# Designs tried in a protein design run: peptides against a protein of PDB entry 5H65. Part 154

Target 1, 294 residues: chain A of PDB entry 5H65
Amino acid sequence: QYLERTPLCAILKQKAPQQYRIRAKLRSYKPRRLFQSVKLHCPKCHLLQEVPHEGDLDIIFQDGATKTPDVKLQNTSLYDSKIWTTKNQKGRKVAVHFVKNNGILPLSNECLLLIEGGTLSEICKLSNKFNSVIPVRSGHEDLELLDLSAPFLIQGTIHHYGCKQCSSLRSIQNLNSLVDKTSWIPSSVAEALGIVPLQYVFVMTFTLDDGTGVLEAYLMDSDKFFQIPASEVLMDDDLQKSVDMIMDMFCPPGIKIDAYPWLECFIKSYNVTNGTDNQICYQIFDTTVAEDVI

## One batch from the design tools (peptide; made by RFdiffusion4, then SolubleMPNN)

Design b2_p18_7_s3 (from b2_p18_7 with S1P W3G Q5S Q6L)
Fold by OpenDDE base, seed 2:
Structure b2_p18_7_s3 (fold): chain B 294 residues (1-294), chain A 18 residues (1-18)
Amino acid sequence: as target 1 above (294 residues)
Amino acid sequence: PLGISLTSDEEVPLPPLP
């Protein structure tokens, strides 16, 4: 729909919900650090979560590594199992299960690994080599996903997470329902395992100023605003630099706002109730960085 | 001019209050 440009001073006086087209300058934004702006979002319950830090994952995998793989769950029709015993004082057992396609082991680049008892470092090494890795544990009757606080699927450097609230986990044997056991599409894996996948999103607050008024608008976007996937940005220095450059162009450090570029975008207003207090909030939507900026 | 262009976007749920 075509929306006429509305000045911020007029918007600030109106009730929500409404949609607006605006032309404004980005006075400031938060958070200033890119890694703080990347969150995990559930499409069902709309929960926002922090992306787990490496230290958090280390703890989870270290705890998982204290459990011995169950021999009874090794070498099924779905996967072939190999076990290693570490040469350290702990004698830790690590099981790697290679998922078969129609009873045949696929090529390494198409093979899904189920890892039991691995450290973060070991898992990362395997994911780099085999592309697809699921951290698992021995359940009562089958292998199970290790922990939804950790990735349910690691593909290269990309960690795929699931929603603890919305997921109803199913055992690893449910991967049998997948017709294609070579591509390992995250959504398909999630569906098979009863996982509601979380989405990486940029979450930022923009302070917009058009000279008539100032308002804060939220940005929550996965890949359209920057034309950069939030899922990849944390693991790619070049993508990080690109986002930083974009933000520096919109909000140049050390320069007066009078020299800032004018930005055109859509914002929508909405009501938020906090107890007895009603607040109007604003969100950027249907907006992307212009091609001449990228 | 440097800025943001208007495009079609999917509906995004409303963020919680910070």
Scores: peptide ipSAE 0.035, ipTM 0.445, DockQ to the pose 0.071
Fold by OpenDDE base, seed 4:
Structure b2_p18_7_s3 (fold): chain B 294 residues (1-294), chain A 18 residues (1-18)
Amino acid sequence: as target 1 above (294 residues)
Amino acid sequence: PLGISLTSDEEVPLPPLP
């Protein structure tokens, strides 16, 4: 849709919801630290939550590691199992289940590992060597996902999370429904296990100024605004640098706002009710940083 | 790359959504 440019002073006087095209300078933004801007978003219930910290994951996996793998659940038609006993930590048992494709063990780069009793460090090491890792526990009749507070799937450095509220977990044997047991597409894994996957999003507040008015608009975007996936940025120094460069370009430190570049973007207004108070909020949408600006 | 440290305990307020 073609939208005419509207000055911020006019927008601030209008009721929501509406869509606008604006040209403004980025006076400031928050949070200033990139890692604080990355959140998890549920596409179903729209809950926003923090990405779990390493310390939180350590606790979850340590707790999981206190449980002994059930021998009855090892070596099924779906997977072959290997058990290790650690020399330290009172002989902790770690089970790794290698998921088979039609009864055949795939190559390491195509293999899904189910890890039972592993620490975060061990899981990360395995995820770097193998294609995919799912942390699991022994259920009553089958292996089950360990905890939705931890990743349900780890692929390299990417942690895939599920929504606790919207997910209805199914046992690991439901992976049998997947025809292709080599690619391990996160959405397919999630569907098989009854998980509603969370989406990584950049969440930032932009203070925009066009000389006629000042407006705060939220950015909630996964990969379009920066042309950088929020799911990858936390573990990639080059991507982090790129985002930092973009933000420094829009809002250069130590420079007066008069010298800031103009940002052309779309914003939408919406109503928010907090108790008895009605507020109009603004969100940036359908906006991408131009490549030549970097 | 090691990426950004995931050890920060600082909470940033989430924006209100529709």
Scores: peptide ipSAE 0.042, ipTM 0.498, DockQ to the pose 0.503
Fold by OpenDDE base, seed 1:
Structure b2_p18_7_s3 (fold): chain B 294 residues (1-294), chain A 18 residues (1-18)
Amino acid sequence: as target 1 above (294 residues)
Amino acid sequence: PLGISLTSDEEVPLPPLP
């Protein structure tokens, strides 16, 4: 998009909605901690959610592990089941269901595991080995997804979440609708199970200053701004360092704003109504960190 | 290995969305 550069002082006087190209300095940003800036966004209802903490997942999987796998749901045409009894005092039963492709077990790197009664640690170990794991529970007639508060699919270190509000869960046998049961694409799995997948997004507030005015603009972006996926950043130290480095370049600590780099970006204005009060807000869009900054 | 340990309960306000 071609837009002429507009000074912030002029933008601040205009009605929304409008689009602008600006040249400004990043005076400050919020939140300062990267993990606080990563959220889950529903593309359907637009609700923002926190990424569940490890402790939250532990609770969910511990609760799930108190349930005994139903023997009647084991070894179907879709999957072969293996049961383990833990050596702990309670003798916890864990079921792992290996999803078959046309009646044949795939190679480990292509095999989807359905895990019932597993702990977070056990699930993570399995996901690292098999690269695709769904936490499940025994329903009345079929296996079902355990809980949408937990990942519906874990692939390596990536946790895929679904929207509780927008999803209408279907039983695990609906995976039969997938012709290829070797490539477990998250969107395909979600569709088969009636899940609206959540999107990882960076959510930040930038305070922008061009010397004529100051405004706050929000960043909500998955992978374009930093050229780093929000879905991967929490589990990758190198990606975290890269984001931190970028932000430090834009807003270097310990120096005056006069020495900050000039940033060119696109912002859009929009109206927000809070009761009787109308507020104009701004959002960064169609902006990528320049290659010379990286 | 897990990356960032999300242990902070600090509430960060969400931006107003359109």
Scores: peptide ipSAE 0.047, ipTM 0.521, DockQ to the pose 0.513; fails the geometry check
Fold by OpenDDE base, seed 3:
Structure b2_p18_7_s3 (fold): chain B 294 residues (1-294), chain A 18 residues (1-18)
Amino acid sequence: as target 1 above (294 residues)
Amino acid sequence: PLGISLTSDEEVPLPPLP
């Protein structure tokens, strides 16, 4: 449906929920740092989580590396296993399991690796060489995902995470249900393993000003607003620069708001209950940065 | 209130669950 443009002063007087089209300037935004705006969102329980830092992952993988791979779980119909013993670090054992497609090892660029006992550095090196890596541990009867606090799947520089609350983990042998064992689509892997995948999202608060009023609206978006995937931005300097350029264009530093560009966007209002207090909040939706701005 | 902290001093409210 066509929405007519509504001034902010009129919106601020109306009850929620409603949808609006607005034309406003971006007075300010938070957080200022891009890495702080990228979160993980569960599509089922709607929990927002921080993206784990490298230091957190190091701890998880170091703990995993203290466990010895179970020899009984090596070399199944699903995967071929290789074991390395480190010369240093008291002879740490690392197991890499190469997932087969119909009993045949695929090419390295199409191969899924299951790794147990690997460090973050080792896992990252492997993910750069091979298509996909899953950190695993030896369970009682099968290999299992190491920890949902770590990525369940690493593809190059992209870390795929799962929701701890909504996931019901299944053993690695459930990957047998995948007909195509070469592409390793994250959603398919997640489904096979009982994982609810988390979505990378930009989460920002925009302070919008149209000269009639000021309104705060939050942005929660994965790839539509900036036309840049939130899943890739943390690992790509060029994408980071692009987002920074966009934000600098909308809210240029060192100049007055009078010189800021006018932005057209959609916002929706909704009610939030904070204890005994009812508050109307606003969210940006169905809005994309125009190509002439990029 | 359902919200996230964007900074140490600021929370962003979340929409009601469907």
Scores: peptide ipSAE 0.029, ipTM 0.532, DockQ to the pose 0.161

Design b2_p18_7_s4 (from b2_p18_7 with S1P W3G Q5E)
Fold by OpenDDE base, seed 4:
Structure b2_p18_7_s4 (fold): chain B 294 residues (1-294), chain A 18 residues (1-18)
Amino acid sequence: as target 1 above (294 residues)
Amino acid sequence: PLGIEQTSDEEVPLPPLP
């Protein structure tokens, strides 16, 4: 829908909810560090979560590695199993289950691995060689997802997470419901396993100034604003640099705001109630930074 | 390495949601 440009001073006087088109300078933004702006968002319960750090994942996988793979769950119709025993870790057993498509092992670039007892390092190495990796554990009757605090699916450098609150986990044999056992679409895997996938989002607070007024607007966006996926940025130095360049362009250090470029964007206002306090907040939406800025 | 090197820093508050 076409919206006329509205000055910030006028917006600040209006009730929510409303949508606006604005032209303003980005006076400042938070957080300044890119890694702090990347969050996980549940599309169902709307919970925002931090992306787990390597240290968090290490703990989870170390705990998982203390459990011995159940021999009874190896070599099913769904997967072929191979067991490794580590030499230097008191004989830690690692099970890798290669998921078959109609009883046939797919090519490495199409293969899903289920890893039981693997460390983060081992999992990452395998994810670089194979299409997809799921960290698992031995359940009572079947393999199960290891922990929703860790990725339920790793594809190359992309870690897919699930919502602990909204997910109702199902056993690994439910992957049999997938007709295509080669592409391993994250949403399909999630559905089969009863997982509500989390979405990577950039979460930032922009202080916008058009000379008539100043307001704070939040950016919560997955891939539109920067034209860069939030799901990939943490693992890609070039993408990180690109985002940094964009932000530096809008907020150049050591330069006066008068020389800042104008940002054209859409914002929506909404009401937030905290006890007895009513506040109007603003969110940037449907806005893409021009490619010439990148 | 997995992810960017992160320094221990105070968490930035999340924006209020509708």
Scores: peptide ipSAE 0.033, ipTM 0.580, DockQ to the pose 0.514
Fold by OpenDDE base, seed 1:
Structure b2_p18_7_s4 (fold): chain B 294 residues (1-294), chain A 18 residues (1-18)
Amino acid sequence: as target 1 above (294 residues)
Amino acid sequence: PLGIEQTSDEEVPLPPLP
């Protein structure tokens, strides 16, 4: 929709909710570290949570690796199983289940692996060779997803997470509902397993100043604002550099605000209730960084 | 000046306060 430019001083006097077009300078932003701005968001319960660190995943997979794969759950119509015994002192058993498409093993790049008892390192190595990996454990009657605190699906360097609150996990045999057992679309896998997928989002606070007033506006976006997927940025140094470059353009370090570029953007106001106090907050919405520097 | 263009993106839920 078309919006006329409104000065911040005028916006600050108005009731919410409203939408505005503004021209302002980015005085500052938070968090300053990019990795701190990347969160997981549930589209159903709207929970925001941190992306698990590698160390957290190590713990989860180490715990999973203490459990022995159930022999009764190996080699079903859905998958062929191979068991490895590690040469370490404990003789850890690792089961890899190769999911079949109509009884036939697909090509390696199309094959879904179910891994039981694998470490993060082993899982990552396999995900690089095979397109898709699901960490699993032996349930009572079937294989089950290992833990929603870990990725339910790993594809290359992308970790797909599910919402613990909104998901009602189903056993691995529910993957049989997928007609195509080669593409392994994350949303389809999630649906089959009763998982509500979490969405990677950038969450930032911009302090905007147009010389008439100052306000803070939140940014929450997955892939449109920066034209960079939040799901990929943590694993790609070039993408990280690109985001940093964009932010440095808007808010150059070591330079006075008077020399900052002017930014044109769209913000919306909204009401927040904190106990007895009502506050008006602002959010950048429905925007993308322009290709051309104006 | 740097510009942000309006898109037809879906409405994003309101973020919580920091």
Scores: peptide ipSAE 0.051, ipTM 0.476, DockQ to the pose 0.060; fails the geometry check
Fold by OpenDDE base, seed 3:
Structure b2_p18_7_s4 (fold): chain B 294 residues (1-294), chain A 18 residues (1-18)
Amino acid sequence: as target 1 above (294 residues)
Amino acid sequence: PLGIEQTSDEEVPLPPLP
């Protein structure tokens, strides 16, 4: 629907919920550091959580690496297994399970690896050689996902996470339900394993000023606003630079706000109750930065 | 290394949800 432009001073006087089209300058934004703005969002329970740090993953995988792979779970119709004993680290056992497509091993670039007992470093090395890696552990009757605090799927440099609250994990053999065992679409893998996938999102607070008023609006967006996927930005220096350039363009350091470019966007208001306090909040939605501005 | 190091900043408020 077409929305006419509404000045911020008028918006600030209205009850929520409503939708508005605005034209304003980005006076300031937070967080200032890009890595702090990237979060994981659950589409079901709407919880926001931090992207796990490398140190957190190291701990999870180190703990997993102390567990011995169960020999009875090796070499099924779904996967072929190889096991290594490290010379160091007290003879740590590492199992790699190569998922087959209709009983045939796919090419390396199409093969899903299930890694049992691998370190973060080892997993990352394997994910660079093989398209898809799932960290697993030996369950009672089947391999199981290692931990939802770690990625359930690693594809190259992309880490896919699941919601602990909304997921009901199923065993690895449920991957048999996938007709195509070569592409390993994250959503399909998640569905097979009972995982609700988390979405990478940019979460930022914009202070908007149109000369009539000042309004804080939240940006929670995965790929539309910057036309850059939040899922890739942390692992791509060029994408990081692009986002930084966009933000510097809208909010240039050392320049007066009068010289800032105008941002056209849609915002929605909504009511929030925090204890006994009722407030109106604003969120940017359905907004893309114009290509000619980038 | 997994991209840029993310440090938790509890001072960065998350948007309140409806």
Scores: peptide ipSAE 0.033, ipTM 0.580, DockQ to the pose 0.561
Fold by OpenDDE base, seed 5:
Structure b2_p18_7_s4 (fold): chain B 294 residues (1-294), chain A 18 residues (1-18)
Amino acid sequence: as target 1 above (294 residues)
Amino acid sequence: PLGIEQTSDEEVPLPPLP
């Protein structure tokens, strides 16, 4: 629906919830560091959480590597297993299970690997060579996902995470339910394993000023606002630079606000209750800025 | 890549989203 432009001074006087079209300058934004703005969001329970850091993943995979792969779970109808002992002082056992499609091993670019006992470094090396990697452990009767605090699926440089609260994990043999065992679509893998996948989102606070008033609005967006996916930005320097360039364009350092470009966007107001206090908050929605940069 | 090698993002408070 077409919304007429409303000045911020008028919006600030109105009750929530409402939708508005605005034209304002970006006076400031938070957080200033891009990596701090990228979060994981559950579409089911709406929990926001931090993206795990390398150090967090290292701990999880190191713990997993202390457990020896169960020989009884190797070489099933679903996968062929290869085991090696590392040359380090600990003699760690690592198992790689190659998932078969109708009893045939796929090409490397279509193959899913299940990795048991691997370090983060080893897993990343394998994910660069093969299409898809799932970190696993030996369960009682089957292989199981290692830990939902780590990625349930790694594809190249993309880490796919699941919600600990909403997921009801199923064993690896449930991958048999997938008709196509070559494409390994993250949503299909998640469904087979009982995982509710998390979504990468940009979470930012914008201070907007149109000369009539000042308003803080929140951005929670996956890929529309910047036309850059939040799922890829942390692992791609060029995408990071692009986001930084966009933000610098709207909020250039060392320049007076009078020279800032105008941002046209949609905002919605909503009520937030904090104890006895009712606060009106604002969120940016259905807005793309990338087209105006060119 | 900048995002994985950096310290905890927990220092930035989350906005009060709906």
Scores: peptide ipSAE 0.033, ipTM 0.572, DockQ to the pose 0.599

Design b2_p18_8_s1 (from b2_p18_8, 10 letters changed)
Fold by OpenDDE base, seed 5:
Structure b2_p18_8_s1 (fold): chain B 294 residues (1-294), chain A 18 residues (1-18)
Amino acid sequence: as target 1 above (294 residues)
Amino acid sequence: MSWFRESAPPYKPTNLLF
């Protein structure tokens, strides 16, 4: 539907919910440290979570490594197992299970690894060589996912996380339900294991000014606004530079706002109730940075 | 500039379904 441009001073007087097309300058944005804008969002319960830090992951994997792999769970119809004992760290045992496709070991670039007792560093090294890595632990009758506080699936530099609240974990043998055991699509793996996958999103607050009024609008977007996937930006320096460049263009440091570019975007208004106070909030939607800017 | 993953304060999301 065609939306006419509405000045901010008019929008600020209207009731929610409504949709608007605006033309404004980006006076400021939060967070200023753009890496802090990347969050994990659950599509089911809508909870926002921080992306776990490497230090937190190290703790989880170290705790997992205190448990000895169960010999009874090695070498099944689903996977072939190898065990290593580290020379250091009190003889830590690491089990790697290579998932088979129809009883045959696939090529490394198509192979899913299940890792038990591995460190973050070891897991990252394996993810650079193999298609996918799942951190696991020995359960009572089968291998199980290690912890949803850690990635349930690692593909190259991408960490896939699951929602603890919405997931009902199933054992590793449920990967047998996958017809194709070579592509390892994250959503299919998640479904097989009873995981609700979290989505990477940029979460930002934009202070918009059109000279008639000032309005704060939230941005929550996975890949459309910047044309950069939030899932990849944390591990890619070039993508980070691109986001930095875009934001510096919109809100250049040390320059007066009069010289800032005019931005056209769509915003939605909505009501938020906080106790007895009703507040109208705004969110950016269906907006993409123009191609001539990137 | 390398985005060093420093801990960000938790964002309080407004749970709005659009």
Scores: peptide ipSAE 0.020, ipTM 0.563, DockQ to the pose 0.466; fails the geometry check
Fold by OpenDDE base, seed 4:
Structure b2_p18_8_s1 (fold): chain B 294 residues (1-294), chain A 18 residues (1-18)
Amino acid sequence: as target 1 above (294 residues)
Amino acid sequence: MSWFRESAPPYKPTNLLF
């Protein structure tokens, strides 16, 4: 639909819900620390949560490493198992299960590893060599996912998380339902294991000013606005620099707002009820940073 | 420079009622 440009002063007087095309300057944005804008969003319950910090992951994996792998759960039709005892004083046992495709071990670049008792560092090292890594633990009858507070799947530098509230975890043997045991598509793995995958999103508040009014609009976007995946930005310095550059272009530090670029974007209004208070909120949608800006 | 240097307080869920 063609939306005519509407001045902010007119928008601020209208009831929600509505959609608008605007031309405004980005007076300010939050959070200023852009890494804090990256969140995990559940598509089912719409919960927003922080991306776990490395320190939190270390604790989870350390706790998992206190449990000894069950010998009875090794070397199944689904996977071949190898166990190592660490040379440290604690003698930590690490089990790595190599998932087979039709009874055959795939190449490393196609292989899924299940890891028991691994540290974050060890898991990350393995994820750089193998296609995918799933942190697991020995359950009563089968291997189980370690914890949804940690990634359920690691592929290279990408950590895939699941929603604790919406997931109904199934045992590792449910990976047998996957026809293709080489690509390890995160959504397929999640489905097999009863996981509702979380989505990485940029969550920001933009203060927009067109000279007629000032409006705060939320940005919640995974990959379209910046043309940068929120799932990759945390682990890629070049992508981080790109986002920083974009935001510095929109809102240059130390420069007067009069010299800021004019931005065209779409915003939608919606009603939010907080107790007895009805508030109209605004969200940026269907907007991408122009390529000439990148 | 890695963005990961400092922990941010948890963002309160905005119930975006779509």
Scores: peptide ipSAE 0.017, ipTM 0.550, DockQ to the pose 0.529
Fold by OpenDDE base, seed 3:
Structure b2_p18_8_s1 (fold): chain B 294 residues (1-294), chain A 18 residues (1-18)
Amino acid sequence: as target 1 above (294 residues)
Amino acid sequence: MSWFRESAPPYKPTNLLF
């Protein structure tokens, strides 16, 4: 549907919900520290949470490493197991389970590793060599996912997280339901293990000004707005630089707003109820940074 | 330059979702 351009002063007088096409300048945005804009969103319960810090992950993996792998759970039809004892004074045991495809070990670039007792550093090293890594622990009858506070799947530099509230975890043997045990598609792995995967999203607040009015609009987007995946940006300096450049273009530092570029975007209004107070809020949708701007 | 990660305050979700 063709939406005519509506001035902000007119929008601010209207009831929600409605959709608008606007032309405005980006007066300011939050957060200014763009890494803080990257969140994890649950598509089911709509919870927003922070991406775990490396320090938090270290603690989780260290705690997991205090538990000894159960020898009874090694070498199943699904995986071949190897155990190492670290040379440190604690003699930490690390188990690596190599998932087989139809009884055959796949190539390293197609192989899924299940890791017990690994540190974050060790896991990251392995994820760079193998297709996929799942941190696991010994359960009563099977291997289980270590903790949903940590990634359920690591592929290269990408950490895949699951929603604690919405997931109903199943044992590792449920990976047998996957027909293809080489590609390890995150959504398929999640489904097999009863995980509701969290989505990386950019969450920002834009202060938009068209000279007739000012409004704040939220941006919640995974990859469309910047044409950069929120899932990759935290681990890629070039992507970070690109996002920084885009935002600097929209809201140039040290320059007056009169010289800012005009942005065309779509916004939708919606009602928020906080007790007795009704507030109209706005969200950017169906908007992409033009390729000529990048 | 890599983004410097610091703790961020919890975000209040919007009511309207995609």
Scores: peptide ipSAE 0.023, ipTM 0.566, DockQ to the pose 0.491
Fold by OpenDDE base, seed 1:
Structure b2_p18_8_s1 (fold): chain B 294 residues (1-294), chain A 18 residues (1-18)
Amino acid sequence: as target 1 above (294 residues)
Amino acid sequence: MSWFRESAPPYKPTNLLF
């Protein structure tokens, strides 16, 4: 739909919900450290959460490693198992289960590993050599996903997370339902294991100023605004640099706002109720950074 | 120059989590 440009002073007087086209300067944005803008979003319950820090993952995997792999769960029709005992960590046992495709072990670049008792470092090393890694633990009758606080699937440098609230975990043997046991599509793995996958999103607050008024607008976007996937940016310094450059262009440090570029974007208003107080909030939508900026 | 273009579907409104 064609939306006429509306000045911010007019928008600030209107009721929500509405959609607007605006022309404004980016006075400021939050967070200033853009890597902190990356969050995990549940498409089902709409919960936002932080991406787990490496230190938090280390704790989870260390805790998982306190449990000894169950010998009874090794070498099934689905996977072949190998167990290692670490030399330096009080004899920690690590089990790696190599998932088979139709009873045959695939090539490393097509193979899914299930790892039990592995550290984050070990898991990351394996994810660079094999197609995918799933952290698991021994359940009563089958292997189970270790914890949804950790990635349910690791592919190279990409960590796939699941929603604790919306997921109903199923045992590892449910991977048998996958016809293709070589590509390991995250959504298919998630579905097989009863996981609602979380989506990486950029979450930012933009303070917009058009000289008639000032408003804060939220940005929540996975890959369209920056034309950069939020899922990749945390592990790619070049992508982070690109996002930084874009934001520095919109809101250049050390320069007066009078010299800032004019930005055209779409915002929508919506109502938020906090107790007895109704507040109108704004969100950027249907907006991408122009190609000449990237 | 306009730095923004219409090219993406809108997202559902939500509050920020910092």
Scores: peptide ipSAE 0.013, ipTM 0.500, DockQ to the pose 0.071

